# Peptides against a protein of PDB entry 6J54, part 18

Target 1, 223 residues: chain A of PDB entry 6J54
Amino acid sequence: NENLFASFIAPTMMGLPIVTLIIMFPSLLFPTPKRLINNRTISIQQWLIQLTSKQMMAIHNQKGQTWSLMLMSLIMFIGSTNILGLLPHSFTPTTQLSMNLGMAIPLWSATVFTGFRYKTKTSLAHFLPQGTPALLIPMLVIIETISLFIQPVALAVRLTANITAGHLLIHLIGGATLALLNINTMTAFITFTILILLTILEFAVALIQAYVFTLLVSLYLHD
Target 2, 42 residues: chain B of PDB entry 6J54
Amino acid sequence: QFQFTGIKKYFNSYTLTGRMNCVLATYGGIALLVLYFKLRSK

## One batch from the design tools (peptide; aimed at target 1 V19 Q96 M99, target 2 L32)

Design b1_p25_1_s2 (made by RFdiffusion4, then SolubleMPNN; from b1_p25_1, 20 letters changed)
Fold by OpenDDE base, seed 1:
Structure b1_p25_1_s2 (fold): chain B 223 residues (1-223), chain C 42 residues (1-42), chain A 25 residues (1-25)
Amino acid sequence: as target 1 above (223 residues)
Amino acid sequence: as target 2 above (42 residues)
Amino acid sequence: LLSELLKALLEELAKIAELFELALL
């Protein structure tokens, strides 16, 4: 069963971490515009970035909009890595829980810290929802505190689990398709159709998970 | 919008300041409990 | 705003669920 996860093993060359290069590769796909009218691809990218920026930062004040660059870079990074991970025999860094935790924990900490710094009273008040009965206040505050600490874990696990599960399904269905080619061609064709539909779904999931990850970070910032 | 008097003015679940005070009171209570058990162990 | 954002998240999750259902058909 270990061979099933072979594609999820971090690639190394002579013990050197090639993962770093893989992580940096998506940045090459988003060059900086130099012309007034750029190539069609660049123009579309810039338009998409602008559109997503407006959607995510519309809920933030001017101070919160300073995080726009970081949030947009985050969504572009996660989205691009997830999409590239769907390439045949590719390695997706976002399937590694360690990487996602490495992103989630600092960002979560930064958002929580920013909240306490600029909106201390409001941030503290968020530990107690409005209208709670007096007798339940202490217990509910404790639960909300625990919930706060679960946020980074949930953020990382959600992204990792969704992407990893998708990859596993693609590999399993793909392997089954190949195995069925020699047994029953009709069943193999059905399985192959499912594989195609699943790959399309995974493209959508890849983008959505990137968006959700960034949105939740933004939400925690907004409190 | 809500008129609270006495203890409810400072500790309520409807106002922002009231909620903050409740949270601080709960944390303070927990801290005191921890301190009590720590001192009891000595 | 928090409730609206939560609603938006739920809507996105519903879209994902719908896509999964479509993929499983």
Scores: peptide ipSAE 0.158, ipTM 0.726, DockQ to the pose 0.023
OpenDDE base, seeds 2, 3, 4, 5: peptide ipSAE 0.121, 0.022, 0.133, 0.027; ipTM 0.706, 0.709, 0.747, 0.707

Design b1_p25_1_s3 (made by RFdiffusion4, then SolubleMPNN; from b1_p25_1, 18 letters changed)
Fold by OpenDDE base, seed 3:
Structure b1_p25_1_s3 (fold): chain B 223 residues (1-223), chain C 42 residues (1-42), chain A 25 residues (1-25)
Amino acid sequence: as target 1 above (223 residues)
Amino acid sequence: as target 2 above (42 residues)
Amino acid sequence: MFSLLLEYLLKELAEIAELALLLAL
């Protein structure tokens, strides 16, 4: 029980945090193409990047498409870190709320400030939904303003909570499975089946959360 | 297309400009209230 | 478990505060 949160402690060697190396590691998995005809792995990666880029940038105008490189790098970074984090005894930087807030707040601020800079009228008008009764305008503007400031927090907490909860569940059910192996093999088999299903789900969640995070940042840019 | 006359032309919830003006008016009102209470407390 | 969760959350908040302080400098 005392080791439940040990996997979330930032690893240190000789008093120096290794988090920097862990964060940089996913970048090594996506090398830049140097040849006209690349390896199958790089070709698949490029294909996936092109597909996701096409889908995400289809909503944006030409000026919004300038953010394509940053958004694609973001989804690849979060996705790769989340998937690598599902490896046994691995540290997932995205379980750290500080990291996710560190990504969410600047990106959200950049999108909001960009919106106010280039589309001031539309951005200000966004605080009031169309067709609102006149009597509710002041209250709704306040609510929408508060909602805007909650967006970066919600974005960071969503990613952190989903990844952290998944890891905790895997640890708990995994520990229960090991404990039950010595008591009853049949119950251990059931728990093990649940663990497998949960692990598969967490792989899906890891990718989905990366996509949702990037999509929401993209959506804030579009608005 | 809604044709608004008078003050409703500038302050409405249907047009882009009208919504913007409503938001600015709301923020301006809040700022004035805060300023009023701040000056009153002194 | 709740105490450990609280300790974890407090640690995260401390890290955020430290980062915020570093960014403010």
Scores: peptide ipSAE 0.019, ipTM 0.677, DockQ to the pose 0.052
OpenDDE base, seeds 1, 2, 4, 5: peptide ipSAE 0.017, 0.018, 0.018, 0.016; ipTM 0.671, 0.673, 0.694, 0.656

Design b1_p25_1_s4 (made by RFdiffusion4, then SolubleMPNN; from b1_p25_1, 18 letters changed)
Fold by OpenDDE base, seed 5:
Structure b1_p25_1_s4 (fold): chain B 223 residues (1-223), chain C 42 residues (1-42), chain A 25 residues (1-25)
Amino acid sequence: as target 1 above (223 residues)
Amino acid sequence: as target 2 above (42 residues)
Amino acid sequence: TLSQLLLALALELAEIAELALLAAL
């Protein structure tokens, strides 16, 4: 079991953490365009960014749309790191809970403080849903307050758990295929097919988790 | 449009102002309870 | 709407994958 967790240990080179380099690497894959007509790859990237930005910011007013740059940078960062993490023998920084908390807590606090600053009445009223019976008001306000503080934790844990579980599952099925190669080649072929399907699923999960993380931050900003 | 009279005008779960006041009253009540127990223990 | 359905499906699949991992361990 210890061998399964070896891939989740933060890599170091000569005692120096190379995690910083791994985190910064995805930024090199998205260069800023300098020409009016760019290469096909850059054009596709910009097109995808514009489409996702339009969809995510459609629920926000003009004041909320000021966060578009930050939210788009966040989704590109998490998405790229998750996809690169699926490469063989690669380390995914988003499997580290500390990193995800480092992103979730500041973003959550920023959304909450922005709400209290510009929409104080609405933000305070959000702790009590409409139509609540009078006797349940104190208890429900307490529950909603607790729910608010759970949001950053849930945001970080969801991303960490989904990506980590995917990696572990790939390792487990991969190990099973190797073990069955000399025992029964037919069963090994079946398990290998499952591994391929799982890998395709994890590519989708990697992008979706990036989107969900950013979307939830955006929703907390709006409501 | 809901028309409330008396205390229900300021403390209701349907209007924005009413909801805000209910939340503030709840937090105020909790703060007073905590203060009471803290002063009683001393 | 389609994106929401795909998102919901992906979340469900992620949960199933987590349960499968727990069962495999």
Scores: peptide ipSAE 0.207, ipTM 0.752, DockQ to the pose 0.026
OpenDDE base, seeds 1, 2, 3, 4: peptide ipSAE 0.159, 0.174, 0.165, 0.159; ipTM 0.753, 0.769, 0.765, 0.771

Design b1_p25_2 (made by RFdiffusion4)
Pose (drawn by RFdiffusion4):
Structure b1_p25_2 (pose): chain A 223 residues (1-223), chain B 41 residues (1-41), chain P 25 residues (1-25)
Amino acid sequence: as target 1 above (223 residues)
Amino acid sequence: FQFTGIKKYFNSYTLTGRMNCVLATYGGIALLVLYFKLRSK
Amino acid sequence: MFYDLFVFFAIYMAVIMFIYYVYYL
């Protein structure tokens, strides 16, 4: 009975303040120069695109490369609006589940209608995998079509659910420091757990590769 | 002039990318179950 | 062209969240 942890009961609030200012704000963190040589703070933002525009370009290699100049604008928005919210009292728009159901469905149904306007048969004849055996036709085409309509829900719910799960362990491990007016040796170990956990919460950039890339496999497989 | 800088890009891919009507239908129906539960409290 | 497409995408996301904020009220 040496080190008794404590806890504080308080509501964890994901309120909704004025959002159309907070959305526009990580646009003006990135400028654009009309010069040849640039000013050494855009120049490491212009080099960070020319890396990851050479990985969502190399798989496709078609005339579906026209679509890939928009998929690097989808990685800078939720690459920034997940990184801005690690600050003390900031608010992330990708916490709410509302806009991610508007980021998945206008993009996911822009992929099944891409081969249906050009191929019209063999885009969802990709439901036929191989040289057809006889005992498992109806066990297959009720499976591979129930794992198609999962995909818009499987694309947007995997983003909102773990971004807001990073904010609660920021508060609850951080709020147990403030309510630790008991023995003071264990206060530094909960603080040291925080400053490790904030390094893990820079996997909010690592969860944007897992949004643009399973949108490219959901685009390269259909087209 | 927030148009003609990206007007060549629109009619290229908004043939399939501007289908927010399925989002508007799935959003408008999602408006209807929440006003109904508060009507029945 | 890229920055104008990034601002247009941010306005489109702002229209979805403005409709949800008006519904929340």
Fold by OpenDDE base, seed 3:
Structure b1_p25_2 (fold): chain B 223 residues (1-223), chain C 42 residues (1-42), chain A 25 residues (1-25)
Amino acid sequence: as target 1 above (223 residues)
Amino acid sequence: as target 2 above (42 residues)
Amino acid sequence: MFYDLFVFFAIYMAVIMFIYYVYYL
């Protein structure tokens, strides 16, 4: 009976945390293009980066577009870590709330500080929605202030919860399929089919969560 | 065009400057209340 | 352990952002 949560324990080798190596590994999957005509894999990667960059930066002014490199690196990092985490016996750093908070809080703080630096009036005005009745102004300003501070937490928790839940479902259904193989092959086949569909879904979720995380950071930069 | 006259010109929820001033006024009011209660407790 | 990891990632990300800010912004 393997502990269902064993896959979420940070791996250590000889008492040293391997987490650092796991975090750095995705960087090896995205080599810099050296040729004008690249390999199919690199061309697809560049196309995806350009597509996502075009979509995300379309909302931003020229000054906001300077963040393109950081946001694209972020989506590539989270996306690659999430995809690699779907491999059997792999550790996903993004299942760790500490990591996701560690990413979300600095990014959020930077977007907030840049907003206050370049658009002080707009950033302060953001705490009050347009058209608010005068009586509701004090209450709504407090709510928007609290909402602002919840943003990095919500960002981190969303990523952590979605990836963790997906991994748990794969493990649970996978364990169920193995248990049912000894009891009834037909039911095991049904659960195996569900497992395949779930793994495809989790692959999509892994990419979507990377996109949503980066998009929300981008949106906070725009506001 | 909202023609805001008087105090509504500076404190409104429709203009950017008005919204900013409302936010600053609310924070200032909260800060004064906190300060009042803190000074009263001492 | 979670706190230590949080601090590590926060510092790491802050450094990356600082480098990005200095060189690209």
Scores: peptide ipSAE 0.085, ipTM 0.780, DockQ to the pose 0.049
OpenDDE base, seeds 1, 2, 4, 5: peptide ipSAE 0.022, 0.014, 0.014, 0.022; ipTM 0.710, 0.684, 0.619, 0.713

Design b1_p25_2_s1 (made by RFdiffusion4, then SolubleMPNN; from b1_p25_2, 20 letters changed)
Fold by OpenDDE base, seed 5:
Structure b1_p25_2_s1 (fold): chain B 223 residues (1-223), chain C 42 residues (1-42), chain A 25 residues (1-25)
Amino acid sequence: as target 1 above (223 residues)
Amino acid sequence: as target 2 above (42 residues)
Amino acid sequence: LLSELLKYLAELLAKIAELFQLLLL
């Protein structure tokens, strides 16, 4: 019990939190290009960024495309941290709900306030779906208002829960594999195979969750 | 495409302006209810 | 975008299903 959750405790060295360094580390993996023709690694990174940028910003108008830098930085940050978190004995900052709330709430607020500022009529009208019967209007407006405030919470919890659940499962299966090594090698091998498959799945989940998180932020901006 | 008359012109669920007004009216109603209960307790 | 989100979720579920299929073999 405590050993399982201990992996999610913020790591410290000599009483100093190293979480800050862990958060900053992914930024080192994406250097800024200085050449017209960059190295293969940088070229691939820029290509991926360009593709994802085109995909995510396709739904936005010219004004919405101003958010491209913010959204792309967000997906790169979350994606890189999630992938690095799958390394053995690694700490994933995105497993911390506080961090995800720290990202979700400001971004959500920014999207909502931006909507109210530039598209006040549309934003207010969004609280009432089109074609609603008159008798249901007051109740539905209340429900939609509550739904709006649940958005940042759902955004943060979704990311946290998915990544955390994946990590827990990897740890549990990994622990079971180690325990079975001296009991039944054949069973341990099967369990290890499952662990590998699960790890591959979690890599995909890590990228998908990063994309979903950013996509939802973008969607809230677009309304 | 829809032509509304009377109160429905300003409060409808089909037009953008109508939807906006409905939302504002709902919030206004809630605010008045809260104010009523607050003043009643005093 | 909602449709795209659903597609991503469907892809994730498909991968999970593939994992289960491998376990059943």
Scores: peptide ipSAE 0.120, ipTM 0.696, DockQ to the pose 0.018
OpenDDE base, seeds 1, 2, 3, 4: peptide ipSAE 0.116, 0.109, 0.043, 0.088; ipTM 0.721, 0.722, 0.701, 0.718

Design b1_p25_2_s2 (made by RFdiffusion4, then SolubleMPNN; from b1_p25_2, 20 letters changed)
Fold by OpenDDE base, seed 1:
Structure b1_p25_2_s2 (fold): chain B 223 residues (1-223), chain C 42 residues (1-42), chain A 25 residues (1-25)
Amino acid sequence: as target 1 above (223 residues)
Amino acid sequence: as target 2 above (42 residues)
Amino acid sequence: LLSELLKALAEELAEIALLQQLALL
């Protein structure tokens, strides 16, 4: 009941929201390099950033490359917050639907707006797939418009659902493991093994969801 | 590749311009319907 | 693609709802 969702409650100190500090904390994990040959950790980070940047921005032309900084920062933010959220008794801001909507809606609107600004004809034509029978055109256009507005919702819900589900499973299995320690040690060991495998999976999910989120934003920009 | 004449030239589901015009026409039609019902309620 | 997107959204929402219901047990 309430104990399961206690980890998802936004923490506050003396009535002040410390969530802001939690959101800003991952930025400290990515220091700006100042040397030609940096620390191994920084070098690996830069390499990963460059690799992901090349992959995500490969679909964009010169105009789309301007979004590279924003998209890369987004993936780093979401990825880092999700990974940090897997720490014991940690709070993940990305489990909050409000936060994900707060990120998804502006970014989605920006991508749609940029599409209409620079590719007005193509963007408008996107509401009608090629080869549609004439009688179905009005209805299909309406459906495509609705689909457009579902995109930010789906984007936010996907991220929130996957991360939240993972956290819930970890807590539930963890709690079950502790409860079974005094009941059946062998079963507790099995559940503990499952917990370890699940945590590894959640690490992967955390990164994948961050990637998917940014990729979809990038894809919407590309139309 | 596709040669259209008449109204089909401007409103078709194959050309980019045709698709755009169809979308605009659809939105325009919906707007007119909304306007009609709004005026009817008065 | 639209049907798949709607289906995916519905499945995700159903998953969340199911997890919430299980948590309330």
Scores: peptide ipSAE 0.233, ipTM 0.763, DockQ to the pose 0.027
OpenDDE base, seeds 2, 3, 4, 5: peptide ipSAE 0.218, 0.197, 0.196, 0.231; ipTM 0.734, 0.738, 0.738, 0.749

Design b1_p25_2_s3 (made by RFdiffusion4, then SolubleMPNN; from b1_p25_2, 19 letters changed)
Fold by OpenDDE base, seed 1:
Structure b1_p25_2_s3 (fold): chain B 223 residues (1-223), chain C 42 residues (1-42), chain A 25 residues (1-25)
Amino acid sequence: as target 1 above (223 residues)
Amino acid sequence: as target 2 above (42 residues)
Amino acid sequence: TFSLLLEALARELAEIAALFEELAL
């Protein structure tokens, strides 16, 4: 049973953390274009980046659009790491809650501080929803304040839990499939089919979670 | 849409300024409570 | 399995706590 979580242990070589290299590896998959007409793969990548950029930054004003580079880099990073994590015997850094918190907390803080800096009145007003009865105002303000501080935690946990659960499920179903091969081949085939469907789902989840993470950061900036 | 007079003009849950003032008042109240308990502990 | 998940979560939280401690120092 302990072997189920072996894939989630941070790999080290000779006591040196190679996690840093793993984190940096996705950057190699997105080279900068040098030609006017690039390779098909690069062209598709650039097209996707442009589409996602337009979608995410459409809600932001000119000042908010300055965050486009950071947000796009974030989504590309998380998305690429999540997809690479689905490779056999691969380590997914985003399964580590520490990493996700390390990303979520600074970004959340930056968005909150940016909001207070440029839109102080609006930011303060967000602690009280419109139309609240007078008697509930103090309590609701407290609740909204607590909600604000839960945001980075929820952001990190959501990403971590979804990716980790997916990986764990793939391992469990995969292991069950192998075990059932010698017991009941028909059941093993069914389980294998489920595994394939689950793998496809996890690819989708990997991209969706990257998008949601970045989108929520963007929305917090806009709020 | 809403015209408020008196204290409701400054403390309301409908206007932006009103909501802001309510939030500030709430935080101020909490701060005063904390201060009270701190002084009471002395 | 649930106990193992809890242990894994506890380990992760411990690592996070350690990171915060290092950051605080």
Scores: peptide ipSAE 0.146, ipTM 0.715, DockQ to the pose 0.050
OpenDDE base, seeds 2, 3, 4, 5: peptide ipSAE 0.099, 0.051, 0.099, 0.121; ipTM 0.703, 0.691, 0.706, 0.701; seed 2 fails the geometry check

Design b1_p25_2_s4 (made by RFdiffusion4, then SolubleMPNN; from b1_p25_2, 19 letters changed)
Fold by OpenDDE base, seed 1:
Structure b1_p25_2_s4 (fold): chain B 223 residues (1-223), chain C 42 residues (1-42), chain A 25 residues (1-25)
Amino acid sequence: as target 1 above (223 residues)
Amino acid sequence: as target 2 above (42 residues)
Amino acid sequence: ELSLLLEYLARQMAKIAELTLSALL
């Protein structure tokens, strides 16, 4: 059991945290374009960024579009870290709940405060759904208030749990496949097929979770 | 779409202002309850 | 002959799987 979580321990060299370097590494994969027509890889990256930017910011007004840079940087960061985390023997910072909370809480608070600052009436009204019976209003307002405070936790836990669970499944099924190679080759082949499918799924999950994380932050800003 | 009169005009779950007022009233009520218990403990 | 071929293929696939898993894990 301890060996399963060994890959999730923050790596250190001589007591110095190298996690900072790992966190900063994805930024090197997205260089700024310098040419009118760049390399194919850079062009594809820029194209993807433009598409995601248009999709994410389409729901926001001009003031909300000011957050575009931050949200796009966030999705690129989380997405790249998640994809890099699928490399063999790699450490995924997003598997750490502390990191995800460190991102979720400030962003959530910023969106909430921004909402209260510019749309105070609308933000306060969101604590009460439309058409609520009069007798349920006080209780529902309390529940909605609690729900608001659960949002950053849910945001962080969702990302952490999905990425961590995927990594664990890959390791477990991979280990099982290796063990079954000496017992039953046919069963091992089946488990290996599952492993391949799971790996493909995890690549998708890695991107989707990054998108969902940023989307929810964006939606909280819009609300 | 709905025309409200009296107290329902200010405290309703359909209009934006009404919803806001309901929320504020709820928080105000909670604050008063907390204040009551604090004063009672003295 | 078919059974032998299937066994051979299964063994080869197992080797490939082992190598792939060892590289991924």
Scores: peptide ipSAE 0.006, ipTM 0.572, DockQ to the pose 0.010
OpenDDE base, seeds 2, 3, 4, 5: peptide ipSAE 0.006, 0.000, 0.006, 0.006; ipTM 0.572, 0.568, 0.576, 0.560

## One batch from the design tools (peptide; aimed at target 1 T12 M14 Q96)

Design b1_p26_1 (made by RFdiffusion4)
Pose (drawn by RFdiffusion4):
Structure b1_p26_1 (pose): chain A 223 residues (1-223), chain B 41 residues (1-41), chain P 26 residues (1-26)
Amino acid sequence: as target 1 above (223 residues)
Amino acid sequence: FQFTGIKKYFNSYTLTGRMNCVLATYGGIALLVLYFKLRSK
Amino acid sequence: SSFSSFFSAFISSFSSVVSSIFSNFI
């Protein structure tokens, strides 16, 4: 009975303040120069695009490359609005589940209607995988079509659920430091757990590769 | 002028990308179950 | 008992986040 942890009971609030200012704000963190040589703080933003525009370009290699100049604007928005919210009292719009159901469905159904305007037969004749055996036709086409309509729900719910799961361990491991007016040796170990956990919460950039890339495989497989 | 800088890009891919009616139908029906539960309290 | 009170404060903070996301969905 040496080190007794403590806890504080308080409501964890994901309130909804004025949002249309908070959305527009990580657009004016990135300027655009009308000059040849630039000023060494856009120049490491302009080099960070020319890396990851050479990895969502190399798989597709078609006349579906026209679509890929918009998929690098989808990686900078939820690459910035997941990184801004690590600050002390900031508010992330990709916490709420509302706009991620508007980010998955206007993009996911912009992919099944891409081959249906050009191919019209073999886009969902991709439901036919191989040289057809006879004992498993109805066990297949009720499986590969129930794992198609999962995909818009499987694209948007994987983003909201773990972004807001990073904010509650920031509060609850952080709120146990404030309520630790018991023995003071264990206060530093909970603080040291925080400053490790904030380094893991820069995997909010690593969860944007897993949104643009399973949108390219959900685009490169249909088209 | 927030148009003609990206007007060549719109009618290229908004043929399939501007289908927010399925989002508007799945959003408008999602407005109907919450005003109904508060009506029945 | 001190770890069970810390884990019960985690469950109650997770259920208050899930209910505040679905109460601001519309």
Fold by OpenDDE base, seed 1:
Structure b1_p26_1 (fold): chain B 223 residues (1-223), chain C 42 residues (1-42), chain A 26 residues (1-26)
Amino acid sequence: as target 1 above (223 residues)
Amino acid sequence: as target 2 above (42 residues)
Amino acid sequence: SSFSSFFSAFISSFSSVVSSIFSNFI
């Protein structure tokens, strides 16, 4: 039973955390373009970054577009770490709630503070939806305030839960497949097929969660 | 567009300024209540 | 600077924060 969560333990070498190296490793996968015409891999990578950038920053004005670099780096980081985490015997930092909270809380606070700084009236008005009956105003303001503080938690937990659940399912179904090989080969084949489909799904989830995380940060900035 | 007079001009749930004032009033009320109970206990 | 440079800088800065958080919670 403990082996299920062994892959989620933060790795250390001689008491020194190697998590820092693991976190920094994805940066090596995104080299800087040096040539006018780069190889196909780099060209596709840059193209994807540009498309994602245009999509995410379309909702922002000129001031909001200053966050483009940070948001793009965030999505590339989370996406790359999630994909690399699907490799066998790999550690995914984004499965750690502390990691995701470390990203969510500062980014959330930055977006909220930016909103209050430049759009104070609009930001304060967001605590009360339009058309609220007069008697419900105090309670609804309180609820919206609580909702605001739940945002970073929801942001972190969503990413953590989706990635962690996917890893656990792959592990469990994989283990079940191996166990069924000696019991019923046909059932094992079905289970293995499910495992393959699930693995493909988890690749998609890895990218989607990176996008959703970054998108929500962007939306909080827009609000 | 909305036409408000009196107190509704400043405290309404439709205009941006009105919504802001309602939020501030709510927070102010809560702060006063907390202050009241704090001072009462002493 | 290129995007990759800023990306690396962002990851590096974030890694420091994450490492500090991990040390406190794990």
Scores: peptide ipSAE 0.141, ipTM 0.735, DockQ to the pose 0.023
OpenDDE base, seeds 2, 3, 4, 5: peptide ipSAE 0.015, 0.078, 0.023, 0.094; ipTM 0.699, 0.740, 0.765, 0.734

